# Designs tried in a protein design run: peptides against a protein of PDB entry 5TUV. Part 33

Target 1, 107 residues: chain A of PDB entry 5TUV
Amino acid sequence: KEVIDRLRYLKAEIEDLELKERELDQQKLWLQQSIKNVMDDSINNRFSYVTHEDICNCFNGDTLLAIQAPSGTQLEVPIPEMGQNGQKKYQINLKSHSGPIHVLLIN
Target 2, 107 residues: chain B of PDB entry 5TUV
Amino acid sequence: AQECQNLEVERQRRLERIKQKQSQLQELILQQIAFKNLVQRNRHAEQQASRPPPPNSVIHLPFIIVNTSKKTVIDCSISNDKFEYLFNFDNTFEIHDDIEVLKRMGM

## One batch from the design tools (peptide; made by RFdiffusion4, then SolubleMPNN)

Design b1_p11_5_s3 (from b1_p11_5, 6 letters changed)
Fold by OpenDDE base, seed 4:
Structure b1_p11_5_s3 (fold): chain B 107 residues (1-107), chain C 107 residues (1-107), chain A 11 residues (1-11)
Amino acid sequence: as target 1 above (107 residues)
Amino acid sequence: as target 2 above (107 residues)
Amino acid sequence: FIFSGDPSFIK
């Protein structure tokens, strides 16, 4: 009886958790769409930028490159491997499909 | 009982998954808030200045920040249409997305 | 286009 009651309770709770998970999944989808809509708004898009000062305030001491590219641009960072001279190679590969890529030197 | 134990394991698994989804949802909410705050800041700043910033003085979203040592040598190959970029570094670098930058800015 | 050097060469 105790085991049976525990089983019933657990099954009921799992069912409730399934409903909760589906609810969260739906909320995520709606929020993602909302974010996209907000970012795509013409007024918001006009003001969707940061300044050089903003970046410098976030990072210091190193050389900073800002790379602006259209949404969906492919970013590939291969695993560093030994080069021909025995030096490790560090690379960034960018490929855009919808517009040009812009690179800015911050400092 | 074994069945009860199995269901308890499943229950815990679902609870952890829900927790992860709740965290991800909150992250999205914070992203939306950060973006809206950024837009609001910029709109207010431009209103006070009575002009938009110079085009090359700002970095439009979406973007990434690459930081590396000032001693790092960077080679860049660019396609004619600027749709493809290949970066080579002789040392390590870090990449930060715009979301992280907005967080660091306190948006 | 190919650019080589320190970060100062990056446009």
Scores: peptide ipSAE 0.231, ipTM 0.898, DockQ to the pose 0.043
Fold by OpenDDE base, seed 1:
Parts: sequence; C-alpha cells; structure tokens
Structure b1_p11_5_s3 (fold): chain B 107 residues (1-107), chain C 107 residues (1-107), chain A 11 residues (1-11)
Amino acid sequence: as target 1 above (107 residues)
Amino acid sequence: as target 2 above (107 residues)
Amino acid sequence: FIFSGDPSFIK
C-alpha cells in the first residue's frame, strides 16, 4: 500500500535525522572543548587582548567602559525600577570568585 | 493518513532543530577563527614594535563593553579586593561581549 | 560625562 510505504519512508528518514542531530551535538562539544584549549594555551593567552583603538573603531560618540573579569564572573543586570528620587535605577552588578575585576574608561 | 501527517510534522521539527544546530556550530567556528586571528595580529604587532603594549592600554579577554551616552552619570562602588563591582547609571546602557567586539573588528 | 570610581582612563 502507498500509505504503508510512505510510513516506512518517513520512519527511516526520522531515524537518519536522529543520527545527524546526535552527530551535530557531538561536534559542538568537540568544538567547544577545542576553543577552550586554544584560549587556555599560554602563548594564546598572552596575546588575547584588544586595544583602545580597536574599541574606538567599534563604537563612536559614547562613553565606553571596558570591564575585564575572570571567566565565571557573575553579571547581574536587574530590571530597571523607580528609585526613591523618582528616577529609574540602571545597575550592573559584578561578582568574581577567582580574581580581581579591572575597569577601563575609554573616550 | 493521520499517522503520516504526525510523522511529517515530527520530521519538520527535527529538520528545524538540525538547521539551528548547524548555524550554532558555524558561529562557534567563526569565534575560534576570530580569536586565532586576534592572537596572530597581536603577535605580529609586538614583533614589529619589539615590545609589548603598555599594561593599561589593552583589554584582556574575557571582557565586556558597556556603552552609554556621554551625558550619563556613572557611579561605581568597588570592594577592597576588587572582586565585587556595583555600577549605577542615571540612564540606559548597552552591554557588548568580547565575541561581538571581535566580530565588529572584522577578525 | 561624570564617572566616580577608580577605573583606568584611556583617551
């Protein structure tokens, strides 16, 4: 029957797609580990920086803060709410557990 | 048949997930390439200058960029060990991660 | 702009 053949075809295709999806999941994990290894390399780590000029070329006409913190640092941006002075509070909270945070003002 | 229709819906769902995973994988690849290009650029630049850049002239990864109006008033509270930072803004701001910056740099 | 704190300054 045509319907039976269609069912068999669809089931086989779905099985192939399941295999493909698992393959992509594994590739993602491998690539993530590769990126981590590259960034953790001592030589690469030494040269893993951007300059003032780099940042200025990416942005213009604004106040720019560059915040460097260790991996795993917690970043919290609470929902803006009205303060006691009638102005909304716009905040950034940073908490590091493995090292100091450094801030640069870029103009 | 209803069963065929159900399997076709499932097939389409899986195809969309695979497409999304393929896109995410490509973004990771580009991220790795951008980082490697950054390292190569910096190594070459330091070789030409025969010296590293001044310590406070560069921003080491990982970092974020906070962008706000030049009219925005920013207050910063810092812990003694510099592990905790609280930023207060009197107006809205934008946050950009280092990955986005590298993209804007054309790495 | 007005900024209070001890960040490093780059122009």
Scores: peptide ipSAE 0.052, ipTM 0.885, DockQ to the pose 0.039
Fold by OpenDDE base, seed 5:
Structure b1_p11_5_s3 (fold): chain B 107 residues (1-107), chain C 107 residues (1-107), chain A 11 residues (1-11)
Amino acid sequence: as target 1 above (107 residues)
Amino acid sequence: as target 2 above (107 residues)
Amino acid sequence: FIFSGDPSFIK
């Protein structure tokens, strides 16, 4: 009897959790679209930038490259492998399909 | 009994997924807020200066920041056109997206 | 950006 009651309870709870998960999935989709819309707004887009000072305040002591590229740009960072010279290769591959890529050195 | 245990495991799995999704939603909300704050800051700054910043003095979203040692040698090659870039590093690096930067900026 | 590769380089 106790097992049967527990089974019923668990099944009902799982059903509720399934609904909750679907709700969260939908909310995520809506929010992602909202963010996209806000960023794509002409006025917001005009002011959607950071300065060199902003970056320097966030990082220090190292070489900093800022890479600006269109949304959807492919960023590939291969797992380091031994190169022909026997040294590990560290690479970043960028491929854009909708616009130019801009690289800035931050000092 | 076994069915009960299976359902309890499933219940816990779903609860954990829901928790993760809730956290992800919170992050998206914060991202949207951070972006709006950035836009407001920049609008105010340009109003005070009565001019926009020079085009190459700012980094437009979306962007990434590559952080590496000052000793790291970086080779950059552009293939085909300005849409494809290959970076070679002789040492390790870190990549930070614009979201992380906005967080560090306190937006 | 659409990322592929070693995620350990992303901080």
Scores: peptide ipSAE 0.365, ipTM 0.902, DockQ to the pose 0.929
Fold by OpenDDE base, seed 2:
Structure b1_p11_5_s3 (fold): chain B 107 residues (1-107), chain C 107 residues (1-107), chain A 11 residues (1-11)
Amino acid sequence: as target 1 above (107 residues)
Amino acid sequence: as target 2 above (107 residues)
Amino acid sequence: FIFSGDPSFIK
């Protein structure tokens, strides 16, 4: 009797959790669309930038590359492999489908 | 008893997944707020200066930041249409997205 | 990530 009651309780709770999870999934979809709409707004898009100073303040002492590319650009970072000179290969491959990529060097 | 244990495990799995989704939603909200704050900052700054920033002085979203040692040698191959980029590094590097940058900026 | 791809192996 106690086990049966516990089983019933757990099954009911799991069902409630399933509903909650679906609610969260819908909220995520809504929020993602909201963010997209905000970013695609003409006024917001005009002012959607950071400065060299902003970047320099975020990072210390290294060489910085700022790579501006359209949404959906493919980014590939292969597993480092040994090169011909016995040095590991560290690579970044970028492929855009909707526009040019722009690179800035930040000292 | 075994069925009860199985359902308890399932319940816990779902609870953790729900918790993760709630955290992801909070992160998305923060991203949206950060973006809005960025836009507001830039809009105000341009109004005060009565001019937009020079075109090559800013990085427009979306972007990524590549961080590497000052000693790192970077080679870049670019396609004619600038849709494809191949970066070669002689040492390790880090990649940061614009969302992380906005966080570091305190937006 | 803004760019599509696997960000794994990035350190």
Scores: peptide ipSAE 0.070, ipTM 0.882, DockQ to the pose 0.388

Design b1_p11_5_s4 (from b1_p11_5, 6 letters changed)
Fold by OpenDDE base, seed 5:
Structure b1_p11_5_s4 (fold): chain B 107 residues (1-107), chain C 107 residues (1-107), chain A 11 residues (1-11)
Amino acid sequence: as target 1 above (107 residues)
Amino acid sequence: as target 2 above (107 residues)
Amino acid sequence: FIFSGDPSFVK
């Protein structure tokens, strides 16, 4: 009887959690669309940038590359593998389908 | 008893997912706020300067920042259409998305 | 960007 009651309770709670999770999923989709709309606005798009100074203030002591590419650009970082000389290969693969990629050396 | 345990595990899994999704929603909200603050900052700055910044002095969203040691040798191969990039590094590197950069900027 | 790969391999 106790086990049966616990089972019933758990099933009911799981159902409630399913509803909550779906609600959160919907909120996420809405917010993502909202962000997209804000970013796609012509005025916002015009001012959607950071400066070299901004980047330099965030990072120090390293070589910095800024890579600007269209939304949806594929970024692949393969697992480092040993080269023929025993050196690990560290790579970044970029593939854009909607526009050119721009690379800037910051420092 | 086994069924009860299975449901309890499922319940816990769902609770954790919900917690994660709530956190993700908060991050999205912060992203939107940061973006709006960025736009406002830039708009005000350009008004003060009475001109837009030079084209190559800014990085438009979306972008990523790659930082690596000053000693790192970076090789880059570019497709003819500039849609595909392959970066080779002789050492480790870090990648930071624009969202993280905006956070570091205090937006 | 659409990231593919394991970010744990990034420094």
Scores: peptide ipSAE 0.259, ipTM 0.898, DockQ to the pose 0.637
Fold by OpenDDE base, seed 4:
Structure b1_p11_5_s4 (fold): chain B 107 residues (1-107), chain C 107 residues (1-107), chain A 11 residues (1-11)
Amino acid sequence: as target 1 above (107 residues)
Amino acid sequence: as target 2 above (107 residues)
Amino acid sequence: FIFSGDPSFVK
């Protein structure tokens, strides 16, 4: 009886958890769409920027490049490989499909 | 007993997934809030200044920040239409997305 | 276009 009762309880709880998980999935979907709508709004888009000062306040000491690219731009960072003359190669590959890429030197 | 244990393992697995999804949902909420706060900040700043910032003084979303040593040599190859970029570094670098930057800014 | 050197050559 104890085992049977435990089984019933666990099965019922799992069903509740399944419902909860589906609810969270739906909430994520709606929130993602909401974020997209907010970012695509013309007024919000006009003010969707950071300043050089903002970036400098977030990072110290090193050279900072800001790369602005349209949403959906492909970003590839290959695993560093040994190049010619025993030098490791570090690369960033960018490919935009919807507009130009802009690069700014921050400091 | 074995069936009960199997269901308990399943229950725990589902609970962990739900926890992860709840965390991811919270991150999305924070992203939306951060973006809205950024827009609000910029709108207020421009209202106070009675003008928008110069175009080259700001970085529009979406963007990434590349952080590397000041001693790092950077080679860049770009297409004529600026749709494709190839960066070569002679040393390591870090990449930070705009979401992380907004977090560091306290948005 | 190909640019080489320190970060000042990037943009």
Scores: peptide ipSAE 0.148, ipTM 0.893, DockQ to the pose 0.043
Fold by OpenDDE base, seed 1:
Structure b1_p11_5_s4 (fold): chain B 107 residues (1-107), chain C 107 residues (1-107), chain A 11 residues (1-11)
Amino acid sequence: as target 1 above (107 residues)
Amino acid sequence: as target 2 above (107 residues)
Amino acid sequence: FIFSGDPSFVK
């Protein structure tokens, strides 16, 4: 195939791929909005929970904390550094702006 | 020609990006399905029990799970309004989001 | 992820 024909073919294909990518971007936005609507529905929200048994079935042999917080709550996990006592600091910082945070010990 | 090679590279880059977007879209679909299945399960369970679950026996979405050894000492500092939490661990821990939990539950 | 931040394995 001549170089000119190959160039034209590639340019046309790239144009089609650009259209496909924009289509996928639009689909993602629509789906994200759909998920938000489903989760914000009053009936769905009432039943949007898991049980202690559910969590225990997912994890074994460890201490499990469940932390429930409003959407948008800030989660910070600093890089572990040596503390004053020679112990590394392992920390979780949570900051909510729209409501209280609740913590449950599962096991 | 060099121009053909450049366009081939661009074509491949776009194809890979499209593939990534397609996989991300599928993950969102699965998340929505998992949530709907969770809601359906809970509605059915409450109908059979003729009552909602006791308070503090369930974890409402959104949430995260913190997993650590049973030997890990955990200290928690809480603000008066419960908008800020500081957790200190004397050892390593893992964090899992609610989406991962739903996946592990088989929703 | 619903929280602002990333889940991680702290080692």
Scores: peptide ipSAE 0.068, ipTM 0.883, DockQ to the pose 0.353
Fold by OpenDDE base, seed 2:
Structure b1_p11_5_s4 (fold): chain B 107 residues (1-107), chain C 107 residues (1-107), chain A 11 residues (1-11)
Amino acid sequence: as target 1 above (107 residues)
Amino acid sequence: as target 2 above (107 residues)
Amino acid sequence: FIFSGDPSFVK
C-alpha cells in the first residue's frame, strides 16, 4: 500500500514535469524568435555595433581580432596537432554562406 | 521498490533538465536586454555627435573576438570572395562571442 | 554561439 501510493505520486509528478518542460520549450522558441525579430529590425540593426574602445575595455594585454561574419557562418577549431616543423598547429576555419567575412585587428 | 527507485531517478533527471532550461531562458532574456541597451547607447551617442561613427571604427553584430598573446604569430588565408578564412596561430588563443562581449561591457 | 561549430577546444 505504501509503495503503491509512492508510485502513484511519482507518476503524477513526472506527468506534471513533462508539461512544465514542454512549456519551457515553447517559451524558448518564443524568446529566440523575439530576439531575432529585435535584431532584424531596421533601426536596431543600424545601431547593432561595438567600438574598438568597447573591445579594448573588455580585454587587455593581448592581440585582439574582431571577426564580423553573417549568422550561420561555420566556425571550426580543430584539435591541435603536431605540425611538420614539430610545432603544434592552432587553427581557426571560417566559412560563410551568406556574405563576406571581415576581420579587424584591435590593439 | 525497484520501480519506485527508477521513477525517482527519472524525476530527478527531469527536474535537472527543467532547471537548465530555466537558466537558458534567463540568459536569452539577458541577451535581449543587453542588445536593446547597446542600441540605445549607440543611438544616443550618434544623436549627441550628430554623426555616425566612421565605418571602420565599429564592429557590427554578429561577431567574435579572438584574443592571443602579443607574441603569437598569426597567418591568415582568405578566399577570393572572402567567404572562407583560414587562421593559423603558432600558439594558443581564446574565442569570445558578441554575447559575452556585451556582458563584459555591462550592457 | 553566433557561428555554427564547436570552439570548445580553445575556450
Scores: peptide ipSAE 0.068, ipTM 0.881, DockQ to the pose 0.440

Design b1_p11_6_s1 (from b1_p11_6, 5 letters changed)
Fold by OpenDDE base, seed 4:
Structure b1_p11_6_s1 (fold): chain B 107 residues (1-107), chain C 107 residues (1-107), chain A 11 residues (1-11)
Amino acid sequence: as target 1 above (107 residues)
Amino acid sequence: as target 2 above (107 residues)
Amino acid sequence: MFIFSGPRKLN
């Protein structure tokens, strides 16, 4: 029966897709750990930086702030609301738990 | 049959989810490559210069870039624990992570 | 290049 055959085919394909999805999930976890290990390497960490020139080449015309903070630093940007003078306030909240935050004016 | 149609929908949903996961995995791969290229570039540059860059001339990962109009007034305050930072802007701003910067740099 | 420490106002 055509319907039965189609059902069998679809079920088999879905099983294959389930296996593929699980494979991708494992690959993601592995790669995430690999990236972490590479970044945490002492030698790589020593060279894990960009220059003022790098940033200027990526952005033009505006004021640029570079904010460096330890991994895991919390970054919050609240939804803008009206201030006391009727002006919208725009904010960035940063909270570090493992080290200092450094702020540089680039442009 | 209705069952076949349901399984076709399920199949398509799984295919789309797998596609999304494949895309995410590709982005992670590119991130790792970009980071390795950054490290390689900096290592080579320092070898050629026979010295590391001045401490205040570079921005170490992880970092963010905030860009806003040159007319934007920016206030920065630090909490008593010195681990919390509050930035106030009188106008809109954009935030870019280090991953995006590395992409723009062509890493 | 400027490194900022403590409360600041940038214009």
Scores: peptide ipSAE 0.295, ipTM 0.899, DockQ to the pose 0.047
Fold by OpenDDE base, seed 1:
Structure b1_p11_6_s1 (fold): chain B 107 residues (1-107), chain C 107 residues (1-107), chain A 11 residues (1-11)
Amino acid sequence: as target 1 above (107 residues)
Amino acid sequence: as target 2 above (107 residues)
Amino acid sequence: MFIFSGPRKLN
């Protein structure tokens, strides 16, 4: 009897958790769409930038490259392999399909 | 009973997924807030300056930041239409997305 | 958002 009662309780709880998980999934979709809408707004888009000072304040004494590209741009970082000269290859490959890529040296 | 144990394992699995999804939602909320704060800051700054910032003085979203040692040699190959970039580094580097930068900025 | 593949940090 105790086992049966425990089974009933667990099954009911799992059912409630399924509902909760579906609710969270829906909320995620709504929020993602909301973020997209906010970022795509013409006024917001006009002011969606950071300054050189902003970047410099976030990082110290290193060489900093800022790479701006359209959303959806492919960014590939291959696993370093030994090159012909015996040096490991450290690479970044960028491919955009919807617009040009812009690069700035920050510091 | 074995069935109770199986359901308890399932219950725990679902609870962990729900916890993860709640955390992911919180991150999305913070992203949206950070973006809105960025836009507000920039709008206010331009209003006070009575002009937009000069071209190439700001980095528009979406972007990434690549940081590497000042001693690192960087070579860049660019396609004619600037849709493809190949960066070669003679040493290691780090990549930071715009979301991380906004977090570091305290937005 | 970029479509990222590979490590963000190289060691």
Scores: peptide ipSAE 0.447, ipTM 0.903, DockQ to the pose 0.915
Fold by OpenDDE base, seed 2:
Structure b1_p11_6_s1 (fold): chain B 107 residues (1-107), chain C 107 residues (1-107), chain A 11 residues (1-11)
Amino acid sequence: as target 1 above (107 residues)
Amino acid sequence: as target 2 above (107 residues)
Amino acid sequence: MFIFSGPRKLN
């Protein structure tokens, strides 16, 4: 009887957790759409930028490239493999479908 | 009973997944707040300066930051339409998205 | 947002 009661309790709780998880999934979708709407707003879009100073304040001691591209741009970083000269290949592949890519050297 | 133990494991698994989703929602909220703060900052700054920043002096979202040693040699191949970029590095690098930058900026 | 594939940090 005790085991049966425990099983019933656990099954009921798991069912409640499933409902909670679905609720969170819906909230995530809503929030993602909200963020998209905010970023796509013409006024917000006009002011959606950072400065060179902003970037320099966030990083130090290295060469910094800023790569701006349209939303949805594909960013591929292959697993390093040996190159022709015996060095590993370190690469970034970018593919945009909706607009040009812009690159800035920060430092 | 074994079934009771199995359900307890599943219960715990679901609880952890729910916790992760709650954290992800929190991060999305913070991202939206950070973006709104960025927009507000820039809007106010341009109002005070009575002009927008010069072209190519700012980095528009979305963007990524590539960080590598100052000794790293970087080669870039660009398609004619500037929709495809191939970066080659002779050493390792790090990639940071705009979300992380906004966090580092304290937005 | 970028569609990212691969490591963000190369070691």
Scores: peptide ipSAE 0.310, ipTM 0.897, DockQ to the pose 0.922
Fold by OpenDDE base, seed 3:
Structure b1_p11_6_s1 (fold): chain B 107 residues (1-107), chain C 107 residues (1-107), chain A 11 residues (1-11)
Amino acid sequence: as target 1 above (107 residues)
Amino acid sequence: as target 2 above (107 residues)
Amino acid sequence: MFIFSGPRKLN
């Protein structure tokens, strides 16, 4: 009887969790659309930038590349493999379908 | 019973997914807030300066920051239309989203 | 938003 009661309890809890998960999924979709609308606004788009100073304040001591590209740009970082000279090659592949990519050397 | 154990595993799986989705939702909220704060900052700054910043002095969203050692050799191949980029590094690197940058900026 | 594939940090 205790096992039966435990089974009933677990089944009921799982049903409640399913409802909660669906609620969170809907909230995510709503928020994603909201973010898109905010970022696509002409005024917001005009002012959606950071400065060189902003970046330099966030990072120190390294070479910094800033890569700006249109939304939807494909960014691929393959798993490093041995190169021609026996050294591991570290690579970034970028492919845009909507506009040019812009690269800045920050420091 | 085996059925009871199976349901307990399922319960834990769903609880973990819900926890992950709650965290992801919170991150989206923070992203939207950070973006709005960024826009507000830039609008105010340009009003005070009475002009927009020079085109090459800012980095427009969306962007990524790549940081690597100052000793790292970086080679870049660019397509004629600037839609495709290939970066080769002779050492390791890190990639940071614009989202992470905004967080580091305190937005 | 970039369509990202691969590790964020290489070691």
Scores: peptide ipSAE 0.461, ipTM 0.903, DockQ to the pose 0.936

